# Designs tried in a protein design run: peptides against a protein of PDB entry 3ESW. Part 41

Target 1, 322 residues: chain A of PDB entry 3ESW
Amino acid sequence: NNIDFDSIAKMLLIKYKDFILSKFKKAAPVENIRFQNLVHTNQFAQGVLGQSQHLCTVYDNPSWHSIVLETLDLDLIYKNVDKEFAKDGHAEGENIYTDYLVKELLRYFKQDFFKWCNKPDCNHCGQNTSENMTPLGSQGPNGEESKFNCGTVEIYKCNRCGNITRFPRYNDPIKLLETRKGRCGEWCNLFTLILKSFGLDVRYVWNREDHVWCEYFSNFLNRWVHVDSCEQSFDQPYIYSINWNKKMSYCIAFGKDGVVDVSKRYILQNELPRDQIKEEDLKFLCQFITKRLRYSLNDDEIYQLACRDEQEQIELIRGKTQ

## One batch from the design tools (peptide; aimed at target 1 I314)

Design b2_p20_2_s4 (made by RFdiffusion4, then SolubleMPNN; from b2_p20_2, 12 letters changed)
Fold by OpenDDE base, seed 5:
Structure b2_p20_2_s4 (fold): chain B 322 residues (1-322), chain A 20 residues (1-20)
Amino acid sequence: as target 1 above (322 residues)
Amino acid sequence: SLDELAKELIDAYLKKLEEE
């Protein structure tokens, strides 16, 4: 009996599709109870939920996308992308163009657009005076700073003129288009919005050990790709664990379509204890939030995203980001 | 696509069964 493997495969695919779609139905009462109990009893879970409520949706703002595109030197960006694509991209097809775009945006952002701010320049003494700045601590925002979603202001005194300079830690990415400076938080925040403004599928990655970066879904590579605007890094998930020898416990990715534990992509060595939540509870939490984010999607959209999810899980298990 | 992935998984599984 020649097992018609093709027929079996087709039947399995149909059943698998139905099974996947069934997972994205309205949560059962027991799942809601488990979720509520988890976020009320576990601080880490509450933190992940709180971040998801902001990071998963905040960048999906068409008015912000327009402002970004009007602010960037698009002529320069596309000129550079076209130049690089013309060298190497023709053989690989149109999908690789987006990878070149992201690489150019990384270059443009770091080299031409945004500035790292370890310490601010003195407002009185002018440019290149950051070396004269002494930190005095942090304060709450004033009335003007509060308009731009500012939670903390770092205060510095100039050793030369004695004047105080404020460095507001703005969370409004539109304000960051004006200020053009910050640390990893401001860099990642604005760069995430920039990538979104080009219609890209982007996740914000939060690391518990005080770093943040992006992931971009490459249609060419057919996977999530590490993107760090601070480092001008594309597809180098190993830089933290290997190059920096950074110790890490959790990396959580936040996107419009889901929340995913991506720790396995980035934590390659020097793993810190994962003691903030049970692994099963974290998995449940991420799946539950992801399910909620997908409630308005149609069956085809849900199915396509579930395909990506499974591919990513296989990638993370196999360690084949190489 | 999941169809392609499923096909690859099935092919990989079949290949593994042939090697056993």
Scores: peptide ipSAE 0.019, ipTM 0.487, DockQ to the pose 0.171
OpenDDE base, seeds 1, 2, 3, 4: peptide ipSAE 0.017, 0.016, 0.016, 0.016; ipTM 0.470, 0.456, 0.452, 0.476

Design b2_p20_3 (made by RFdiffusion4)
Pose (drawn by RFdiffusion4):
Structure b2_p20_3 (pose): chain A 322 residues (1-322), chain P 20 residues (1-20); non-standard residues A184 YCM
Amino acid sequence: as target 1 above (322 residues)
Amino acid sequence: SSVEFVEELLKEELKEEVEE
C-alpha cells in the first residue's frame, strides 16, 4: 500500500471548497438573533457595527475616485514612482510597482499635499500664526459647512486681532481635498480614499485608543501592509506599540471585503486589557459582518477571499509573515 | 497565491495525520 497522498490531497482541496462555500451562505436566522442581540448586550459591538456601515462601502465611489484623480498631480506622482522603479525595483518587479506607488503617494500626501492642524492659523492675520489663538470651544456647523457632513466646528479667537477663525471637522473627504488640512482623523479619511482611487485594495484600521490608519494589500508581498499617512510610514506596524510606546487594547480593520481583528499585528507589547467584549463574540461579530458583506459575490470570489483571510489568520496567530 | 498556500498547508496536515 503505497498510500496515495497526491490523490487524497487533490481530493480535500475539493471538499474544502464546499466547506468554505457553505460557510459564506444563508444567514440562517439562528445566528441572526445572536447578532441583532449582541449589538444590544454590548456597545463595543454596536461600535464596530456602526463603523462597518460608515467605512466599508463608502470609499468605493467612482464619482469621488475620479475627482481625487483630477485633483492630485498624477504627472508628479507617477514620475517619481517611475524614477524609483528606475533604480532597480527588485529582480522580480512582480507587482512591486504597486508598492512603489503607495510609498510615493505617502510622500506626496505628506511632504506636498495635506497639512497638519492643531490650532488653526488666523484667517485675517498671516499664515504662520496659530499660537496666539485661544479656543472658545466647539459648536454646530453653520449652513455652508453643514453640507460637508460636519458635526463640530471648533472656534478660536485671535488675541492679536480679535477675529475668529473656525475649524470645521468634516467627514466628506472630497471637502478635504479643498481644505487640505486636519488631524489623523481626516488625514486618514482622505488617504484611504486616495488609495482606493488607484484601485488598490485598501482598509481603514481603527485603534480604540484614538488613532486611525490604513492597510493596503501588496500583491508583491502577498499580504496586507500597514500604511500610516501621518507618519509617512510604509511597513511598520510596530511603530505604535514600540516606537511611540503607546498602550493599546483593540485594533479593527474595515473594508469592502470584510471586517477583521488586526490587533495582533499591532499590539505587540504594552498590551492593555481587552475587557470590552467576549473574545468569542468578537470573532462572531466580524464573521457575520464579513459574511453579510458578501452575499452578492460569486463562488470564485467567495472562496479566493476566504483564503486570503485564512492566510492572514495564520500570519496573526503566528508571529510572522509567510 | 493565498489559495496555493492554504492547499500546501492542508497537504502537510494530512501527511502528519497519516504518519501518526

Design b2_p20_3_s1 (made by RFdiffusion4, then SolubleMPNN; from b2_p20_3, 12 letters changed)
Fold by OpenDDE base, seed 3:
Structure b2_p20_3_s1 (fold): chain B 322 residues (1-322), chain A 20 residues (1-20)
Amino acid sequence: as target 1 above (322 residues)
Amino acid sequence: SPEEFIAEQLRKELEKKIKE
């Protein structure tokens, strides 16, 4: 009996697709109850949900993308990308161009565009005066600062002139295009928007231990790639655990298509206790939010994303991020 | 379930493909 392998393969793929699609159907009442109970009883779960409601959708703003692209030196960026691509990219295919783009954006952002601000310069004394600034604490935003989604303002006194300088921690990434300074939060926020403005699949990664970075889905590498604008880092997920010897408990990635626990990618050693939520509940939470984010997608989109999710899960289990 | 079995087999095949 000539086994028609092609027919068998097609049948298996259909059955698998149906199975996957069945997981993304409307949540059963029991799942909704579990979700509601979890977010009402577990503070960490509530935090993840709250972050997802913002981070998963905020960057999908075409008006913001236009403003970003108008603000960046696109001629310089593409000139540099084309230069690097011309050296080695042709041998690797067209999909590698996007990796070169992200690498150039990392360079451009850190070297040419944005500034690290540990302390602000004195508003009175001018540039390069941050060494003269003494922190006085933090306060709420004033009426002007409140226009730009500012939650906290750090207050500094100049040791030379005695004047007060305010360092508002803006969460509006468009305002950050003007200020062009900040810490990891501002860096990651604006850089996430920048990457999104180029039409890339990007996730915002929140680490519970006070760091944030991005992931970009590389079509060339066919996986999520670590991207840290602060470090000008591409595909170096180990830098926190190994290079910094950082202790971490949770890394959660937030994207338009899902919320994923990516802790296994970044927490390679010095793992802190994961005691904020049960592992099964966190898994359920991320899956449930992901399911909601995909509710409006068609069957083909759901299937493609599910295949990508499975590949990522395999990668995370293997510990082969690089 | 049959679907779970199929899914698991496909995951294994995906794992092989990722190694290549």
Scores: peptide ipSAE 0.027, ipTM 0.554, DockQ to the pose 0.082
OpenDDE base, seeds 1, 2, 4, 5: peptide ipSAE 0.025, 0.023, 0.020, 0.022; ipTM 0.522, 0.538, 0.436, 0.541; seed 5 fails the geometry check

Design b2_p20_3_s2 (made by RFdiffusion4, then SolubleMPNN; from b2_p20_3, 8 letters changed)
Fold by OpenDDE base, seed 2:
Structure b2_p20_3_s2 (fold): chain B 322 residues (1-322), chain A 20 residues (1-20)
Amino acid sequence: as target 1 above (322 residues)
Amino acid sequence: SPEEFIAEKLKEELKKEIEK
C-alpha cells in the first residue's frame, strides 16, 4: 500500500494549524498568574519583560523610517547592491537581493556613516584628539541631552587643554543619525532602525554579557541571519564564542512578533551558568510575551509566524543543516 | 516557505515512524 505521505501531511497540517491557533488564543488566567508571579519574583524575567516593552515596538515607527531613508545615501547604497547583485549572475530571484542590501548596509554603516567612539574627541582641540581624553566618570544628562533619551553621560577631560567633553549615551536613534558615533549599543540601536526602515524583519539581540547585535530574516536563506553592524558581519554567529572566545550565558532576540532565546545560535563554547532563571520559566516567559505581541494578528499571520518559529527551533536544535 | 518546510519535516518524520 503506497502511503500517500502528501495527503497525510496535508491533513496533519490542518490539525497542526488548529493546534497552533489554540496556543495563541488569549492567555488563560493560570498563565497570567504564572507570568505575574515570574516577573515579580525573578529579576531576569523582569529585565526581559522591560526590554521587550521597548525593543519589540520602538523600531516600528514609520516617521523614523522616513527620516532614516532621507538621511542615508540611498543612491550609493543601491548602486553598490546592484553592482554586487549583477556579479553573481544568478537569477536566484528578488529574495537574494535583500541579502546583498543587508551586506551593503553593513558596509555603508561601518565605512561611510557611523563611527566607533571609545573616547570622544576633545570638543576644544578638535578631531583625532581622543587619545588625550581621560575619563572622569559618568553623570546624568543635562537639559539638552535629556531630550534624546539619554540615561548616562560619560565625562572626559582633555589632558592637553583641560576642558571637559561630554559623551552622552543617547538611546534616541534619530539623534544617533546626527551624532553618528557610539559603541555597540548605539551601533546596534541605529542599525536596527536602519534595517527596519527598509521593511526588513529584524530582531534586536541582547547578550547578557554586554554585547548587542541584530538578526535579519532572510527570505533567500529562509532563516534568521546574524547581523553585527560593529563587525560588518553577516551570517557569522560564531564570532563571539569562537573568534572572540567570549563567555556568554544568554542571548535573547527581541522583535515585533516575538521574543526568542537564541542562545544556542551564538553560545557554541564557553557557556556561562544559566542560573538567572529556570529554563522552563524562560521558555514560558518568551512564549507568553510572544503571544501578547501577536494578539492583534489574524489566524493566518499567527500560523505563518508559528511555522517560522518551529523552523527556527528545529534549526537551533539540529544545527545548520550543511 | 516555513509552511512547506514544516510539511516536509512532517513527511520525513511520518516516513520514519512508518518504516520502524
Scores: peptide ipSAE 0.065, ipTM 0.673, DockQ to the pose 0.734
OpenDDE base, seeds 1, 3, 4, 5: peptide ipSAE 0.029, 0.024, 0.027, 0.030; ipTM 0.622, 0.558, 0.595, 0.631

Design b2_p20_3_s3 (made by RFdiffusion4, then SolubleMPNN; from b2_p20_3, 9 letters changed)
Fold by OpenDDE base, seed 4:
Structure b2_p20_3_s3 (fold): chain B 322 residues (1-322), chain A 20 residues (1-20)
Amino acid sequence: as target 1 above (322 residues)
Amino acid sequence: SAEEFVAKKLEEELKKKIEE
């Protein structure tokens, strides 16, 4: 009996696909109760949910993408991408071109476009006057600043002229295209939008220990790639744990298609206690939110994303960026 | 179901391959 291995493989694939799709069907009442109880009883879970409600969808704004593309020097960007791509002897049409694009966007953003702001320059004294600035504290936004999702305004006094300079912490990434300055929050916020504006699969990574960065899904590498705009870093997930010797407990990635605990990618040493939530509950929470984000997707999209998720989980367990 | 059984076995085999 010639076992038609191809027929068996096809049947197994169909059954596997159906099984995977079954996991993404509407949540059972018991799962909804568990989710509600978790979010109401666990502050960390509530925080993850709150972040997901914003970060998973806010960057999927076509109007914002247009504004970004109109604001960036696209001619310079693509000129540099093409130059580096050609230099390395790649043929046109290779998926690796997108990796070159992301690397150039990192360069362009850090070197040509955006500025790190520990302290603002004095509005009266002009450029390179930040050394003269003394922090006075933070206050709420004024009426104008409030239009741009400003949470806090840092207040500085110039030691030279005595004038007050305001540094609004804007959360509106379109306002950041104008201001072109900030810290890790502003950098990551605008850079996430920039990457999204090029049609890339991007996640926002939140670290509990006051840092944020991006992940980009490289079609060439077939995995999520660490991207930090502040560091001009591509595929260097170790920089926090190893280079900075940073202690961390949680890294959570937020994207349009899911929420994923990516702590294992970034927390390589000096792990802090993960005491904010039970590991099982965090896993459940991320899966539950991910399931909700995928409700509008078709079966093929769900299956492709599930395969991607599985590959990522394997990567995270093996600790090998293949 | 037979599908759950196959899926569970695949998950178990995948876990074994990850632990190797």
Scores: peptide ipSAE 0.021, ipTM 0.430, DockQ to the pose 0.082
OpenDDE base, seeds 1, 2, 3, 5: peptide ipSAE 0.006, 0.008, 0.019, 0.000; ipTM 0.384, 0.453, 0.418, 0.261

Design b2_p20_4 (made by RFdiffusion4)
Pose (drawn by RFdiffusion4):
Structure b2_p20_4 (pose): chain A 322 residues (1-322), chain P 20 residues (1-20); non-standard residues A184 YCM
Amino acid sequence: as target 1 above (322 residues)
Amino acid sequence: EEEFEEFLLEKALEAFEEEN
């Protein structure tokens, strides 16, 4: 009995595909209550549910993608990307070009395109002039800035001239292309859209302790890569937990293809208690949403995606890539 | 490619064990 593994191996791969295609099916009403309900037991759940709605589908928008592309200096971007591919892009330029592009986009975005804003400059006084602004709080948007999905307008008084500069907080990333300034918040909103506009596979990562950033899929490193535009950072998920010494509890990724707990990638010391939701319920929550996010996908798509997800779980469950 | 096939096979075996 030379026991045939290659037979048994080829077999199962077949059986596994059925198990997978079954998993991503229906929404049998049994687990539906578990969902509609959990979103009332717990707000961390309603939190994730709400954000999934604002953040997964939103950046897939050709009208926007095009405007961003019109607006960005592609000649400059691709020239530099090409210049860096010139100084040899790995023996296997095996979709490595895509990585060099993301890196250059980070540079352009930071060094060139968008600017940080704590207190705003005075609108009437010069440009370099923010530390003589004392804030008078926040309020609703006026008629004009109401168009751009704005909730709060921070207003400021200039002690040197008396005029009031205002700093609307927009969510319309197309509006940010114009204003070209802001904090993680909008820096990240626009940067996610920018990444999506090159057709990259992109995600919005949300840290409960007030920071947001991106995840991009590197076909070259065939895994998700941490991208933070504010820090012009490429593959440095430790940056928060170690370099900054920031204490964190949860990290959640959002994208067209799914919602995934990516905490393990980032919260690698200074761990805070995860006391917001039964861990079993969170797993369920993401799975149900990810499953919902894929009813209209076909079998080949449902499967190839589920494998990428699994490859990611092993990466997180374990301590490393591969 | 071979490492990926081994990975899928490990998952298939784990799913088969869980079924029993």

Design b2_p20_4_s1 (made by RFdiffusion4, then SolubleMPNN; from b2_p20_4, 10 letters changed)
Fold by OpenDDE base, seed 3:
Structure b2_p20_4_s1 (fold): chain B 322 residues (1-322), chain A 20 residues (1-20)
Amino acid sequence: as target 1 above (322 residues)
Amino acid sequence: SEEYFKFLIEQALKQLEEEK
C-alpha cells in the first residue's frame, strides 16, 4: 500500500493545529489565580503588565496613522524606496519592498525629520544654543504640557541670558510630530507609530537598562528584525552588547499580538543578573498576556501567530538561522 | 508556517520509508 504522504501530512497538520489552538483557549481558573498572584507580588511583573496595557494597543489608532502619513514627505520616501527596489529588489522578490521601506524610513527619520535633543536650545537665544544650557532638574508638567501625556519636564537655565527653558518629555507621539526632537524614548515612540502607520507588524522593545527600540516583522526574511531609529540600524541586534559593550538583563518586546522576552536576541555578552523575576514566571507572564491579546482572533489567525511564535523561539535558541 | 510544518513531516516520513 503506497503510503500517501500528502494525506498523512495533512492529517498531522490538522491534529497539530488543534493542539496549538487548545493552548489559546480561555485561561483556566488556576492560570488566572497564578497571574493575579504574580502581578500583585512581583514588581517587575506588574511593570510588564502595565507596559503591555499601553504599548500593545496605543499604536493601533487609525486616526494617528492618517496624521502621520499626512505629515511625512511620502513622495520623497517612496521615490527613494522605488529607486533602491529597482536596483536590486526584483531579484529577491516582491516581499523585499517592505525591507527597503523600513530602511528608507530609518534614513528619512534620522536625517530629514527628527533630531536628537541632549539639551534643548534656549527659547530666548534661538537655534544651536544648547551648549549654553545648564540642567536645573525636573518637575511636573504645567496645564498645557499635561495635554500631551507629559510625565516629566526637564528644566534648563541658559548661561548666556539666564532664562529658563522647559524640555517636556512628551509621550504623545502626535505631539512629537510637531516638536521633532527627543531622546531614545521619543525617537522609539514616534518611530514605532510611523512604522505602524505603513501597516507593518511592529513591536516596541523595552530594555531595563534605559534603552528602547523597535522590531519589524519582515515577510521577506520571515522573522522579527531589529530596528533602531536612533542608530539608523536595521537587523543589527548585536550593536548594544558587542559594539557598545552594554550590560543588559531584560529586553521585552510589546506588540498588538503578544509580549515576548527577546533578551536572547540582544544580550549576547555582558549579561546582568536576571533577578527581578523567576524565569518560569516571566515565561508564564508573557504567554498569559499574549493569550489575552489574541482572545478576539479567529482560529486561523491564532494558529498563524502561534507558528510565528514557535519560529521565533527556535531562532532565539539556535541563534540566527543563516 | 503550515508549509514548513508540512515540509518537515513529509521529509521525516520519506526518511522513515527509505530506512525500511
Scores: peptide ipSAE 0.029, ipTM 0.567, DockQ to the pose 0.099
OpenDDE base, seeds 1, 2, 4, 5: peptide ipSAE 0.026, 0.027, 0.024, 0.024; ipTM 0.581, 0.549, 0.522, 0.540

Design b2_p20_4_s2 (made by RFdiffusion4, then SolubleMPNN; from b2_p20_4, 12 letters changed)
Fold by OpenDDE base, seed 1:
Structure b2_p20_4_s2 (fold): chain B 322 residues (1-322), chain A 20 residues (1-20)
Amino acid sequence: as target 1 above (322 residues)
Amino acid sequence: DKEYFEFLVKKAIEELLKEK
């Protein structure tokens, strides 16, 4: 009687699938109570929830994707991607093409498309006049600025002509396609939308210590890849902790399929106290929000995403990618 | 991924053992 190892393997996989699916069933009343209590009593948890309500869904807009693709120089982008892809002789297959695409989008965005804005140029004096600008503070948006999801407007006075220049901090990424300038927030916001517009699986990463970036799921590498549009950086999660010696406490990734604490990927040294929430409560919160985001998915979709989640958790725990 | 596979096997075994 030969042991049918294939039958045993299939049985094990079925049982594992059932186990995984059981975790994604509707939350029990006790879990709902725990969630409600957590978000009402913990400010950090409330902040994570608030961000998830926006960041997890806002970029899944087909109309915005069309506008982005109509705005970008796709001919230039694909020409450059094809050129880089041709160097590898196609030996690594079609999946690597997407990595080349993301790398080119990083180049294109930083070098050809978007501008860093520490201070705006004077509206009266013209280009290259930012050196003459003195900050006067911030105020609320006017009626026109309010149309583009603007929460804050930075006010500057020109030392040369004395005129006031407004720098609206727009949160509407479509408006950013027009303005073509900003800081890390505007860069990451628009770049996240750009990546999504190419049909990529993308997360927005929020760092508590005033930086933001993206993650892209590479089918070639079979993992989440660090992507920072400001730095033109691909797969360099160490740049903050090691290169910048940045001190950090929390990095939270927000995507359409989940919210994940990715702190272990980026906080390699100089860790600040994680005192904003209990670790078990943060884990619960992220899992709970993720579960809600997946309520409309079928069993196969849930299973596939859960398998990907487990691979990521193994990576994060071990501190290395396989 | 070997580690992922080991994880899957472990979890599947744990669930099978609960049913006995």
Scores: peptide ipSAE 0.025, ipTM 0.588, DockQ to the pose 0.499
OpenDDE base, seeds 2, 3, 4, 5: peptide ipSAE 0.022, 0.017, 0.024, 0.020; ipTM 0.559, 0.524, 0.584, 0.508

Design b2_p20_4_s3 (made by RFdiffusion4, then SolubleMPNN; from b2_p20_4, 10 letters changed)
Fold by OpenDDE base, seed 4:
Structure b2_p20_4_s3 (fold): chain B 322 residues (1-322), chain A 20 residues (1-20)
Amino acid sequence: as target 1 above (322 residues)
Amino acid sequence: KEEEFKFLVELALKQLEEEL
């Protein structure tokens, strides 16, 4: 009997699609109860939820995208992208061009646009005076700083002139287009918005051990790609665990379409105890939030995203970049 | 599509790997 493999394949695909769509139905009452209990009883779960409420949607702001594109030197960026694209002679189509774009944006952002601020320069003494700055602590924002979603202001005294310099930790990425300085938080925040402004699929990755970075979905590589603006790093997820020998417990990615535990991509060694939540509860939490983020999507969009999710899970389990 | 079928095979393999 010639097994009609095509017929079997079609039947399996239909059943699989139906199965996937069934998983993304509105949460059952029991799941809602579990979710509510989890976020009320587990601080880590509450933190993940709180971050998802902000990070999953904040960057999907068309007005911000316009401001970003008006602020960046697009002529320089595209000139450099075109130049690098032309060197490699890759007829590999439009999909690889976005990888070159992200690489140039990393270069442009770090080298031409944004500055690392360990300590601010003295407002009175001018540039390259950060060495003379002594931290006095942190305080709340003033009336002007509070307009730009500032949670804290670091206060520094100049050892040379005695003047006080304020370093507000702005969370408004539009303000960061003006200030053009910060640490990993400001870098990742603004760079995430920059990537989103080019219409790219981007996630914000939060690490519990005080670091943050991005992931970009490369259509060329057909996977999520590590992107760290601070490091000008593209597709180097190992830099934290291996190069920095950093100890880590959790890496959570936040995007418009989902929340994903990406710890397996980045925690390659020196794993810290994952004792903040049960693994099954974290998995449930991420899935629950992801379902909620997808409630307005059609069946085809849900299916495509679910396929992407499963490919990512295969990658994370196998430790192989697809 | 052949790619979709390959994907289902990969999913099955993933599931088996998770059970091991």
Scores: peptide ipSAE 0.032, ipTM 0.695, DockQ to the pose 0.222
OpenDDE base, seeds 1, 2, 3, 5: peptide ipSAE 0.018, 0.027, 0.020, 0.024; ipTM 0.582, 0.605, 0.602, 0.640; seed 2 fails the geometry check

Design b2_p20_4_s4 (made by RFdiffusion4, then SolubleMPNN; from b2_p20_4, 10 letters changed)
Fold by OpenDDE base, seed 3:
Structure b2_p20_4_s4 (fold): chain B 322 residues (1-322), chain A 20 residues (1-20)
Amino acid sequence: as target 1 above (322 residues)
Amino acid sequence: SEEEFKFLLKKAIEELEKEK
């Protein structure tokens, strides 16, 4: 009896697909109640939900992508990518090209495009005067600053001329294309948009302990890859826990297709107490938001993303980042 | 990947048949 293995395999795959798809159906009334209760009673859950409502969708703006691509030196970027790809990329296949692109974007952004701003330069004294600036505190945005999604303005006094300089913390990434400066928040915000503008799958990673970075889905590596624009870092998730000896509790990734607790990728030592939410509730929350983000997707898209999710979960359990 | 799953499934089935 020649068992048609191909037929059996096909049948099993169909059943598996149906099983996976069944998990992404509309939430049951009990799940909706649990979700509503969680976000109303737990501040951390409320924060994650609020961030998801912004970070999961804000970067999917075609008009912003056009503005970014018009602002960047694309000729330089692609020249450098092509040059590096021509050296060794051909041996590894075409899918590696996007890894070279992201690496060049990291270089370009840090070296040629954006500036770290610990303190602003004095508006009166000009460039390279930040050393003369004394912080006076923070205040709300003025009428002009408020146009660019500014939550806080840092105020500095120049020790040389006595004039006040404002450093608005803009959250509008298009304004950041003009200002070309900031800290980790501005760097990550604009760099996330830049990566998205090249059509890449990107997540914004929020760390509770005052850092933020990106993840890019590498088709070559077939996984989410750590990307930190501030550090010009590619695939080095260990830099925070090991190199910086940073203590961390939560790392949450926000993307158009889901919200994922990626803490296991980055928190390798010096773990702080995870006491903001129950682990089961955080898992439920991320899954629930992820389901909502996928409600408009077709069955094939849902299945492909579910397979990606499963691979990521296996990676996170095994601790194999390489 | 679906192809990897198919391959693994085929291999597992083939191994189970050899034990019979």
Scores: peptide ipSAE 0.023, ipTM 0.530, DockQ to the pose 0.093
OpenDDE base, seeds 1, 2, 4, 5: peptide ipSAE 0.022, 0.023, 0.020, 0.020; ipTM 0.541, 0.541, 0.520, 0.553

